# Peptides against a protein of PDB entry 2YKT: the designs that were tried, part 29

Target 1, 231 residues: chain A of PDB entry 2YKT
Amino acid sequence: SRSEEMHRLTENVYKTIMEQFNPSLRNFIAMGKNYEKALAGVTYAAKGYFDALVKMGELASESQGSKELGDVLFQMAEVHRQIQNQLEEMLKSFHNELLTQLEQKVELDSRYLSAALKKYQTEQRSKGDALDKCQAELKKLRKKSQGSKNPQKYSDKELQYIDAISNKQGELENYVSDGYKTALTEERRRFCFLVEKQCAVAKNSAAYHSKGKELLAQKLPLWQQACADPS

## One batch from the design tools (peptide)

Design b1_p16_2_s2 (made by RFdiffusion4, then SolubleMPNN; from b1_p16_2 with F1L R7E K9E T10E)
Fold by OpenDDE base, seed 4:
Order: sequence, then C-alpha cells, then structure tokens
Structure b1_p16_2_s2 (fold): chain B 231 residues (1-231), chain A 16 residues (1-16)
Amino acid sequence: as target 1 above (231 residues)
Amino acid sequence: LEEELEEMEEFLEEVE
C-alpha cells in the first residue's frame, strides 16, 4: 500500500543516517584530527627553523660587514611569527568550531536517532494494528450478516466500522507522511550543519592565506634588494 | 548548538 511504501522509505532514511552518514562523519572527524595534528606539527617544526634563522640574524648583527642583513633576517622571522599566529587562530577555530561540535553531536545522535526511529515505529505499528483490527471486525461482521436471517440487524454497526476504518486509514497515512518529512528534514539538517561549520573554517583559512600574502608582498621586495645595497 | 543538544537530550529523557 501507499502507507506501507512510505513507511519503508521513512525507516530507510533513519537507517541511512545511522548506518552511513554517522559512521562517515565519525571518520571525517578522525581525519580532521589527523589533519589538525599534522598542521600543529608543521607549526612546531617551522618555529625551530625560524628560531635558527634568528640566530643567523644575531650573527649577522655582530659582524662588521653584514650588520644590516641582521635586520632583514629578523624581519623574515617576525613576518613568519605573524603568519604562524594567524595559522594558530585558524587551527583553534578548526578544532573548536568544527571538530568539537561535530563530535558532540555525532556521539549523542546515535542514541537520538535510534530512539526517534523506535518511537516512530511504535506509533506506526499501533495505528496499523488498530486499523487491521477494525478491518478484521468488519470482515467478521459481514460473515455473520450473510449467515443471518436478519441481516438488517448489523447494518448500523457495519457503517460504524466503515467510518472507523476510513478515519484510521487517513490518520495512518498522515502520520507516515509526516514521519517521512521529518526524517528527510533530520537528514538535511545534518548536512547543513556540516556545510555551515565547514564554511566557518573556510573563512578562517582564507584570512590566514590573505594575511600571509599581504605581509610577504609588503616585505619581500625589501628583502630581495638587501644584498645589492653596499655594506 | 547548545539548544539543539538540549532538545535532543530532552527527547531522549522522554523516550528512553
């Protein structure tokens, strides 16, 4: 029946979220944590490299013939520091605004969806069973009427069952229809949340890249000419 | 987020 097919579709939406989306989201979070760790590792390794560059700048500043190049090397390290600060802010946002929030939701969502599906199934079954019972009683009544010497005795009760069946059928169809819409909304909400959080990360990433580009564009011409200037 | 989590928790308390 139409209601049975829509019921099947509703259950399949919940099952798809629980069995496909949520496991995939957990994997996405895990991959995100790995990515965060790698970027943090880059930041740490870069610090060591540019600290060593500062040491070279100190040596230049102590020299007789290369003193001005010390300032250049210090500026290079300082620009790096500013770029890294922006990267750290991006990573903080990546952790707090995407990974943590997704992890909080996905952990609770397994229980939530299971409970939601169970509630839907219980109510759907209850309405279905009530409908089936009325249909069975009508069938029994009709059999009794056909075997009776006075079929008219059962006419009012037959009409009552017909009306009850019609009403229960309509209620079941509406309930299943609403259930399907709800399930689709639940699925869409989860994708939308992911997209929105990823957009926030993308904005922060763009800010990091923009700041780095700006700082380097400002200073690089100065650094490139430093060795051409007389000592 | 907090509101959504709270709603989910409230639902679970009612159904579980």
Scores: peptide ipSAE 0.145, ipTM 0.805, DockQ to the pose 0.861
Fold by OpenDDE base, seed 5:
Structure b1_p16_2_s2 (fold): chain B 231 residues (1-231), chain A 16 residues (1-16)
Amino acid sequence: as target 1 above (231 residues)
Amino acid sequence: LEEELEEMEEFLEEVE
């Protein structure tokens, strides 16, 4: 029936969130943590590299013929420091605004969805059973009427069951329909939350990339000309 | 986030 099909669809939405979305989200969080760790590793390695570059700049500054190149090397290291500071701010936001919040939600969500599905199933079954009971009673009444010498005796009661069945059928259909809409809303809310948090991360990432581009664009022409200038 | 988590917890308290 239409009601049964919609019921199956409703259950499948909850099952899809629990069995597909939530596990995938947990994996996404794990991959995010790995990415964060790798970026922290890059930060550490880069610090060592640019500290070594500063040392080369010091040597240039102490030289007779390459003194001005020392300043260039220092500027290169300083620009890197500023870019790195921006990266750290981005990573802080990435951790606090995305990973932590997703982790908090996904931890509770398994229990919540299980309870929500169970509540829906219990009420759906209750309404279905009540409908089935009325249908069964009507069938019994009709059998009695067919075997009776006075069928008119059962006419009023038959009408009462028909009305009750119609009402219960409508209630069941409405409940299942609302249940399906609710389930779809639950699914959409989870995707929307992910999208919104990822947008915040994207804004912070854009700021990092923009700052780096600006700093390098400002200085790179100067650095490229440094070796062409006489000492 | 806090509000949503609270609502989820309240629901669980009612149905569990």
Scores: peptide ipSAE 0.142, ipTM 0.802, DockQ to the pose 0.853
Fold by OpenDDE base, seed 3:
Formats: C-alpha cells, sequence, structure tokens
Structure b1_p16_2_s2 (fold): chain B 231 residues (1-231), chain A 16 residues (1-16)
C-alpha cells in the first residue's frame, strides 16, 4: 500500500543516517584529528628550520662584510613566525569550532535517532493495528448481516465502521507522511551543520593563506635585492 | 549547538 511504502522509506532514512552518515562522520572527525596533528608536526619541524636560519643570521651579523644580510635573514624568520601564528589561530578554530562540536553532536545523535525511530515505529504500528481491527470488525459484521433474516438491523453499525476505517486510514497516511518529512528534515539538518562548520574552516584557512601571501609579497622584493646592494 | 544538544537531551529524557 501507499502507507506501507512511505513507512519503509521513512525507516530507510533513519537507518541511512544511523548506519552510513554517523559512522562516516565519526571517521571524518578522526581524519580531522589526524590532519590537526600533522599540521602541528609541520609547525614543530618548521620551527627547527627557521631557528637554524636565525643562527645563520647571527653569523652574518657578526661578520664584517655581510651584516646587512643578517637583518634579511632575521626578517625571513620573523615573517615565518607571523605566518605560523596565523596557522595556530586557524588550528585552534578547527579544533574548537569543528571537531569538538561535531564530536559532541555525533555522540548524542546515535541515541537520539534510535529513540526517534522507535517512537515513530511504535505509533505507526499502533495506528495500523487500530485500522486493521476496525476492518476485521466490519468484515465480521457483514458476515452476520448476510446470515440474518433482518440485514437492515446492522446498517447503522456498518456505516459507523466504514467512517471509522476512512478516518483511521487518513490519520495513518498523514502520520506516515509527516514522519517521512521529519526524517528528511533530520537528514538535511545534519548535512547543513557539517557544511556550515566546514565553511567556517574554509574562511579561517583563506585568512591564513591571505596573510601569508601579503607578508611574503611585501618582503620578498627587498630580500631579492639584498645581495645586489653595495656592502 | 547548545540549543540543539539541549533539545536532543530533552527528547531522550521523554522517550527513554
Amino acid sequence: as target 1 above (231 residues)
Amino acid sequence: LEEELEEMEEFLEEVE
């Protein structure tokens, strides 16, 4: 029936969220944590490299003929420090505004969806059983009427059952239809939340890249000419 | 997020 098909569709939406979306989201969070850790590793490795560059700058500053190149090397290290600060801000936001929030939500969501599906199934079954009961009673009444000497005696009761069946059928169809809309809304809400949080990450990432580009664009011409300038 | 989590918790308290 139409209601049975819609019921199956509703259950399938909940199952898809529980069995496909949420596990995939947990994996996404795990991959995010790995990515964060790797970026922290890059930060540490970069610090060592640019600390060594500072040491080269110190040596230049101590020289008689290359003092000005010491300042250039220090500026290179300073620009790196500023870029790194922007990366740290991005990582903090990535952790606090994406990973932590997704983790909190997905942990609770498994229980929530299970309970929501169970509630829907219980009420759907209750309405279905009530409809089936009325249909069965009408069938019994019609059998009694066919065997009766006075079938007209049952006419009012037959009309009452027909009306009850019509009403219960409509209620069941509406309930299942609303259930399906609710399930689709739940699914969409989860994807929208992910998209919104990822947009925030993208904005922070763009800011990091922009700041790095600006700093390097400002200084690179100065650094490129340093060896051509008279000592 | 806090509002969403609260709504989910309230629902669980009613249904579980």
Scores: peptide ipSAE 0.145, ipTM 0.803, DockQ to the pose 0.944
Fold by OpenDDE base, seed 1:
Structure b1_p16_2_s2 (fold): chain B 231 residues (1-231), chain A 16 residues (1-16)
Amino acid sequence: as target 1 above (231 residues)
Amino acid sequence: LEEELEEMEEFLEEVE
């Protein structure tokens, strides 16, 4: 029936979120943590490299013929420090505004969805059972009327059961239809949350890349001419 | 987010 098909669709939406979406989201969070750790590792390794570059700048500053190149090497290290500060801000946002918030939701969501599905199933079954009972009573009444010498005495009761069945069928169909819309809304809300949080990450990443590009574009021409200038 | 989490918790308290 229409109501049975829509009921199956509703249950399948909840099952898809619980069995496919939520496990995949947990994996996404885990991969995000791995990515964060790798970026932190890059940050640490870069610090060591540019600290060593500063040491080369110190040696140039102590030389008689290359003193001005010391300032160039220090500027290169300083630009890196500024780029690194932007990366750290991006990583803080990535952790606090995406990973932590997704973790908070996914931990509670399994219980929430299970309870929501059970509530829907309980009410759907209750309405279905009430409909089945009325249909069974009508069938019994019709059998009794067929065997009776006075079938007309059952006509009013037959009409009452027909009306009750029609009303209960309509109520069940509406309930299942609303349940399906609710389930689809629950699914969409979860994807929308992910998209919105990923947009915030993208904005912070764009700011990081823009700052790095601006700083390097400003200084690179000066650094490129440094060896052509007289000492 | 916090409001959504609170709503989910309230629902669970009601139905569990």
Scores: peptide ipSAE 0.143, ipTM 0.802, DockQ to the pose 0.857

Design b1_p16_2_s3 (made by RFdiffusion4, then SolubleMPNN; from b1_p16_2, 6 letters changed)
Fold by OpenDDE base, seed 3:
Structure b1_p16_2_s3 (fold): chain B 231 residues (1-231), chain A 16 residues (1-16)
Amino acid sequence: as target 1 above (231 residues)
Amino acid sequence: MDEELAEMEKFLEEVE
């Protein structure tokens, strides 16, 4: 029946969220943590490299003929420091505004969806059973009427059951329909939340890349001419 | 975010 098909679709939406979306989201969070760790590793390794560059700058500053190149090397290290500061800010936001929030939601959501599905199933079954009962009673009444010498005695009661069945059928269909809409809304809300949080990450990432590009674009021409410019 | 979590928790308290 239409009601049964829609009921199956409703259950499938909840099952898809619980069995596909949430596990995938947990994996997404795990991959995010790995990505964060790798970026932290990059920043640490980069610090060592540019600290060594500073040491080369110190040696240049101590020389008689290369003092100005010392300043260039220090500027290169300073620009790196500023870029790393921007990256650290991005990582803090990535952790606090995306990963932590998703982790909190996904853990609670398993319990929430299980309870929501159970509530829906219980009420759907209750309405279905009530409908079946009325249909069974009408069938019994009709059998009794066919065997009676006075069938008209049961006519009013038959009409009452027909009306009750019609009302209960409509109520069941509406409930299942609303249940399906609710389930789809729950699914969409979860995807929308992910998209919104990822947009925030994208904005922070764009700001990081823009700042780095600007700093390097400003200084690179100066650095490129340093060896050609006699002191 | 906090409001959504609170709503979910409230629902669980009612049905569990």
Scores: peptide ipSAE 0.161, ipTM 0.804, DockQ to the pose 0.946
Fold by OpenDDE base, seed 1:
Structure b1_p16_2_s3 (fold): chain B 231 residues (1-231), chain A 16 residues (1-16)
Amino acid sequence: as target 1 above (231 residues)
Amino acid sequence: MDEELAEMEKFLEEVE
């Protein structure tokens, strides 16, 4: 029946969220943490590299003929430091605004969805059982009426059951329909939340890249000319 | 987010 099909669809939405979306989201969070850790590793490695660059700058500054190149090397290291600071800010945002928030939600969501599905199932079953009962009672009444010498005695009661069945059928269909809409809304809300949080990450990432581009664009021409213009 | 979490928790309190 229409109601049965829609009921199955509703349950499938909840099951899909619980069995596919949420596990995938947990994996996404885990991969995010790995990515964060890797970037932290890059930060550490980069620090060593640019500290070594500073050392080369110090040597240039101590030289007789390359003093100005020391300043260039120091500037290169300083620009890196500024870019790195921006990266760290991005990572903090990535952790606090995306990973932590998703982790909190996904942890609670399993219980929430289980309870929501159970509530829906219980009420759906209750309405279905009530409908079935009325249908069965009508069938019994009709059998009695057919065997009776006075069928007119049962006419009013038959009408009452017909009306009750119609009403209960409508209520069940509406409930299941609303349940399906609710389930789809729940699913959409979760994807929307992910998209929104990922947008925030994208904005922060863009800021990081923009800052790096700006700083390098400003300084790179000067650095490129440094060897051609000895002091 | 906090509001959504609170709503979820409230729901759980009602149905569990």
Scores: peptide ipSAE 0.167, ipTM 0.809, DockQ to the pose 0.950
Fold by OpenDDE base, seed 5:
Structure b1_p16_2_s3 (fold): chain B 231 residues (1-231), chain A 16 residues (1-16)
Amino acid sequence: as target 1 above (231 residues)
Amino acid sequence: MDEELAEMEKFLEEVE
């Protein structure tokens, strides 16, 4: 029936979220944590490299003929530090605004969806059973009427059952229809949340890249001329 | 985010 088909569709939406989306989201979070860790590792390694660059700058500053190049090397290290600070801010946002929030939601969502589905199923079954009961009673009544010497005795009751069946059928259909819409909304909300959070991450990443580009664009011409134009 | 979580928790309290 129409209601049965829609019921099936509704259940499938919930099941897809619970059995496909949420596990995939957990994996996504795990991969995100790995990515964060790797980037943190890069940050640490870069610090060592640029600390070593500072040491080279110190040596230049102590030299008789390369003192100004010491300042250049220090500037290079400082620009890196500033770029790195932007990266760290991005990573903090990535962790706190994306991963942590997703983790909190997905942890609770399994229980929530299970309960929501169960509630829907219970009510759907209740309405369905009530409808079936009325239909069965009507059938019994009709059988009794056919065997009676006075069928007219049952006419009013038959009409009452017909009306009840019609009403219950309508209620069931509406309930299932609303349930389906609700389920689809639940699914869409989860995808939208993911997209929105990724957009925020993308903006933060863009800011990091922009800042780096800006700083390097400002200083690079100066550094490139340092050897050709000693002070 | 917090509001949504709160709503979910509230629902669970009602149905569990």
Scores: peptide ipSAE 0.167, ipTM 0.810, DockQ to the pose 0.948
Fold by OpenDDE base, seed 4:
Structure b1_p16_2_s3 (fold): chain B 231 residues (1-231), chain A 16 residues (1-16)
Amino acid sequence: as target 1 above (231 residues)
Amino acid sequence: MDEELAEMEKFLEEVE
């Protein structure tokens, strides 16, 4: 029946979220944490490298013939510091606005979806069983009427069952239809949330890249000329 | 997000 088909579709949506989406999301979060750790590692390693560069700049500043190159090396380190600050902001966003929030939701969602599906199934079954019962009673009544010498005795009761069946059928169909719409909305909401959080990360990432490009574009020509212009 | 989480928790309290 139409209601049965829609019921199956509804269950399949919930199952897809629970069995495909949520596990995949957990994996996504795990991969995100790995990515975060790697980027943090890069930041730490870079700090060590540029700290060492600063030391070279100090030595240049102490020299008799390379003092101006000391300033260049310090500028290089400073630009790096500024770029790294932007990266750190991006990482904070990545952690707080994406990973943490997704992790919180996915953990709760397993329980939520299970409960939601169960509630839907219980109510759907209840309505279905009530409908089946009325249909069965009508069938029994009709059999009795056919065997009776006075079929008119059962006419009013038959009409009552017909009306009840019609009403229950309509209620079941509406319930299942609404259930399907709800399930699809739940699925879409989860994807939308992921997209929105990823957009926030992308925005911060763009800021990091833009700032880095700007700073380097400004300074790099000066640094490239430093050795050509001995003082 | 906090509101959504709260709603989910509320639902669970009602049905569990």
Scores: peptide ipSAE 0.170, ipTM 0.812, DockQ to the pose 0.951

Design b1_p16_2_s4 (made by RFdiffusion4, then SolubleMPNN; from b1_p16_2, 6 letters changed)
Fold by OpenDDE base, seed 2:
Structure b1_p16_2_s4 (fold): chain B 231 residues (1-231), chain A 16 residues (1-16)
Amino acid sequence: as target 1 above (231 residues)
Amino acid sequence: FDKELQEMEKFLEEVE
């Protein structure tokens, strides 16, 4: 029946979230944690590299003929420090605004969806069973009436069961329909949340890239000219 | 975010 098909669709939505979406989201979170760890590693490695560059700048500053190049090397290291600071801010956002929140939700969601599906199934079954009971009673009544010498005795009761069946059928169909809409809404909400959080990360990433581009664009011409000056 | 978590928890308290 239409109601049975819609019921199966409803259950499949919940199952898809629990068995496909949530595991995939957990994997996404895990990959995100790997990514942030790698970026943190970049920050650490970069510190060592640019600290070494500062040392070269110190040597230049102590030289007789290359003092001005010391300042250039220091500026290069400082710009890098600012870029790395921006990266760290991006990473904090990435961790706190995306990964942590997704992790908290996905852990709770397993229980939530299980409970929601169970509640739906229980109520759907209850309504279905009540309908089946009324249908069975009507069938029994009709058999009794057919075998009776006074079928008119059962006419009013037959009408009552017909009405009850109609009402219960409508109620079941509406409940299943609403259940399906609810399930689809639950699924959409989860994707929307992911998109929204990813947008926040993207904004922070854009800020990181913009800051780096701006700082380097400002200083690079100056640094390129430094070696053209005679010592 | 916190509101959504609270709603989920509230539902669980009602159903579990």
Scores: peptide ipSAE 0.201, ipTM 0.841, DockQ to the pose 0.952
Fold by OpenDDE base, seed 3:
Structure b1_p16_2_s4 (fold): chain B 231 residues (1-231), chain A 16 residues (1-16)
Amino acid sequence: as target 1 above (231 residues)
Amino acid sequence: FDKELQEMEKFLEEVE
């Protein structure tokens, strides 16, 4: 029936979220944590490299013929420091505003979806069973009427069961239809949340890249000419 | 975000 088909579709939406979306989201979170760790590792390694660059700048500053190049090397290290600070801010947001929130939601979501599906199934079954009962009673009544010498005695009851079946069928169809819409909304909300959080990450990432580009664009011409005019 | 979690928790309290 139409209601049975829509019921199956509704259950499949919940199952898809629980069995496909949520496991995939857990994997996404895990991959995000790996990516974060790698970027943190880059930051740490870069600090060592640019600290060593500062040391080279100190040596240049102590030299007789390369003092001005010391300032250039210090500026290079300082620009790097500012870029890395921006990266750390981006990573903090990535962790706190995306990964942590997704992890908290996906942990709770298994219980939530199971409970929501169970609630829907219980009510759907209750309405279905009530309909089936009325249909069965009508069938019994019709058999009694056919075997009776006075079939008119059952006419009013037959009409009552027909009306009850019609009403219960309508209620079941409406309930299942609303259930399906609700399930689709639940699925959409999860994708929307992911998109919105990724937009926030993208904004922070753009700020990191913009700041780096700006700082380097301002200084690079100065650094490039430093060796052309020895002091 | 916190509101969404609270709503989910409230639902669970009602149905569990």
Scores: peptide ipSAE 0.192, ipTM 0.835, DockQ to the pose 0.855
Fold by OpenDDE base, seed 5:
Structure b1_p16_2_s4 (fold): chain B 231 residues (1-231), chain A 16 residues (1-16)
Amino acid sequence: as target 1 above (231 residues)
Amino acid sequence: FDKELQEMEKFLEEVE
């Protein structure tokens, strides 16, 4: 029946979230943690490189003919420091605003979805059983009426069961329909949450890239001219 | 986010 098909679809939505989406989200969180760790590693490695650049700047500053190039090298290292600080702030946001929140949500969501599905199933079954009972009673009544010399005795009761069946059928169909819409909304909300969190990450990433671009654009012409100027 | 978690917890308290 239409209601049975829609019931199956509803259950499948909940099962897909629990068995496909949530496990995939857990993996996404794990990959995010790995990515964070790798970026932290890049920051550490970059520090070593630019500390070595500072050392070269110190040597230039000690030279007779290359003193001004020492300042250039120091500026290069300082710009790097500022860019790395911005990256660290981005990573903090990535951890606190995305990974931690997703981890907390996905853990609770397993229990929530199980309970929601169970509640839906219980109520759906209750309505279905009540409908089946009324249908069975009507069938019994009709059999009794066919064997009776006075069928009119059962006419009012037959009408009552017909009305009850119609009402219960409508209630079941509406309940299952609403259940399906609710399930689809639950699924969509989870994807939307992920998209929104990724938008926040993208904004933070854009800020990081913008800051780096601005700092480098400001200084690069000066650095490029440094060797052309007479010492 | 916190509101959503609270709503989920409340639902669980009512159903479990």
Scores: peptide ipSAE 0.198, ipTM 0.841, DockQ to the pose 0.860
Fold by OpenDDE base, seed 1:
Structure b1_p16_2_s4 (fold): chain B 231 residues (1-231), chain A 16 residues (1-16)
Amino acid sequence: as target 1 above (231 residues)
Amino acid sequence: FDKELQEMEKFLEEVE
């Protein structure tokens, strides 16, 4: 029936979230943590490299003929520090606003969805059973009427059952339809949350890349000329 | 975010 099909679709939405989306989201979070760790590792390794560059700048600053090149090397290291600060800001957002929040939600969501599905199933079954009972009673009444010498005795009751069946059928269809819309909304909400959090990360990433581009574009011409203009 | 979590928790308290 139409209601049975819609019921199946509703259950399938909840099952898809629980069995496909949530496990995939847990994997996404795990991959995100790995990515974060790798970026932190790159950051740390880069710090060591540019700290060593600063040491070279110190040596240049102590020289008689290369003092100005010391400033250039310090500027190179400082630009890296500023770029790194932007990366750290991005990583904080990535951790706190995306990974942590997704982890908290996905943990709670398994219980939530199970409860929501159970609630829907219980009410759907209750309405379905009530309808089935009413249909069964009408069928019994009709059989009794067909065997009776006075079928008119049952006419009013038959009309009452027909009306009740129509009403219960409508209620069931509406409930299942609303249930399906609710389930789709639940699914969409989860994807939307992911998209919104990823957008925030993307904005911070854009800021990181923009700052790096800006700083390097400003300084690179100066650095390229440093050896050509001995002081 | 916190509001959504609270709503989920509230629902669980009502139906579990």
Scores: peptide ipSAE 0.198, ipTM 0.839, DockQ to the pose 0.850

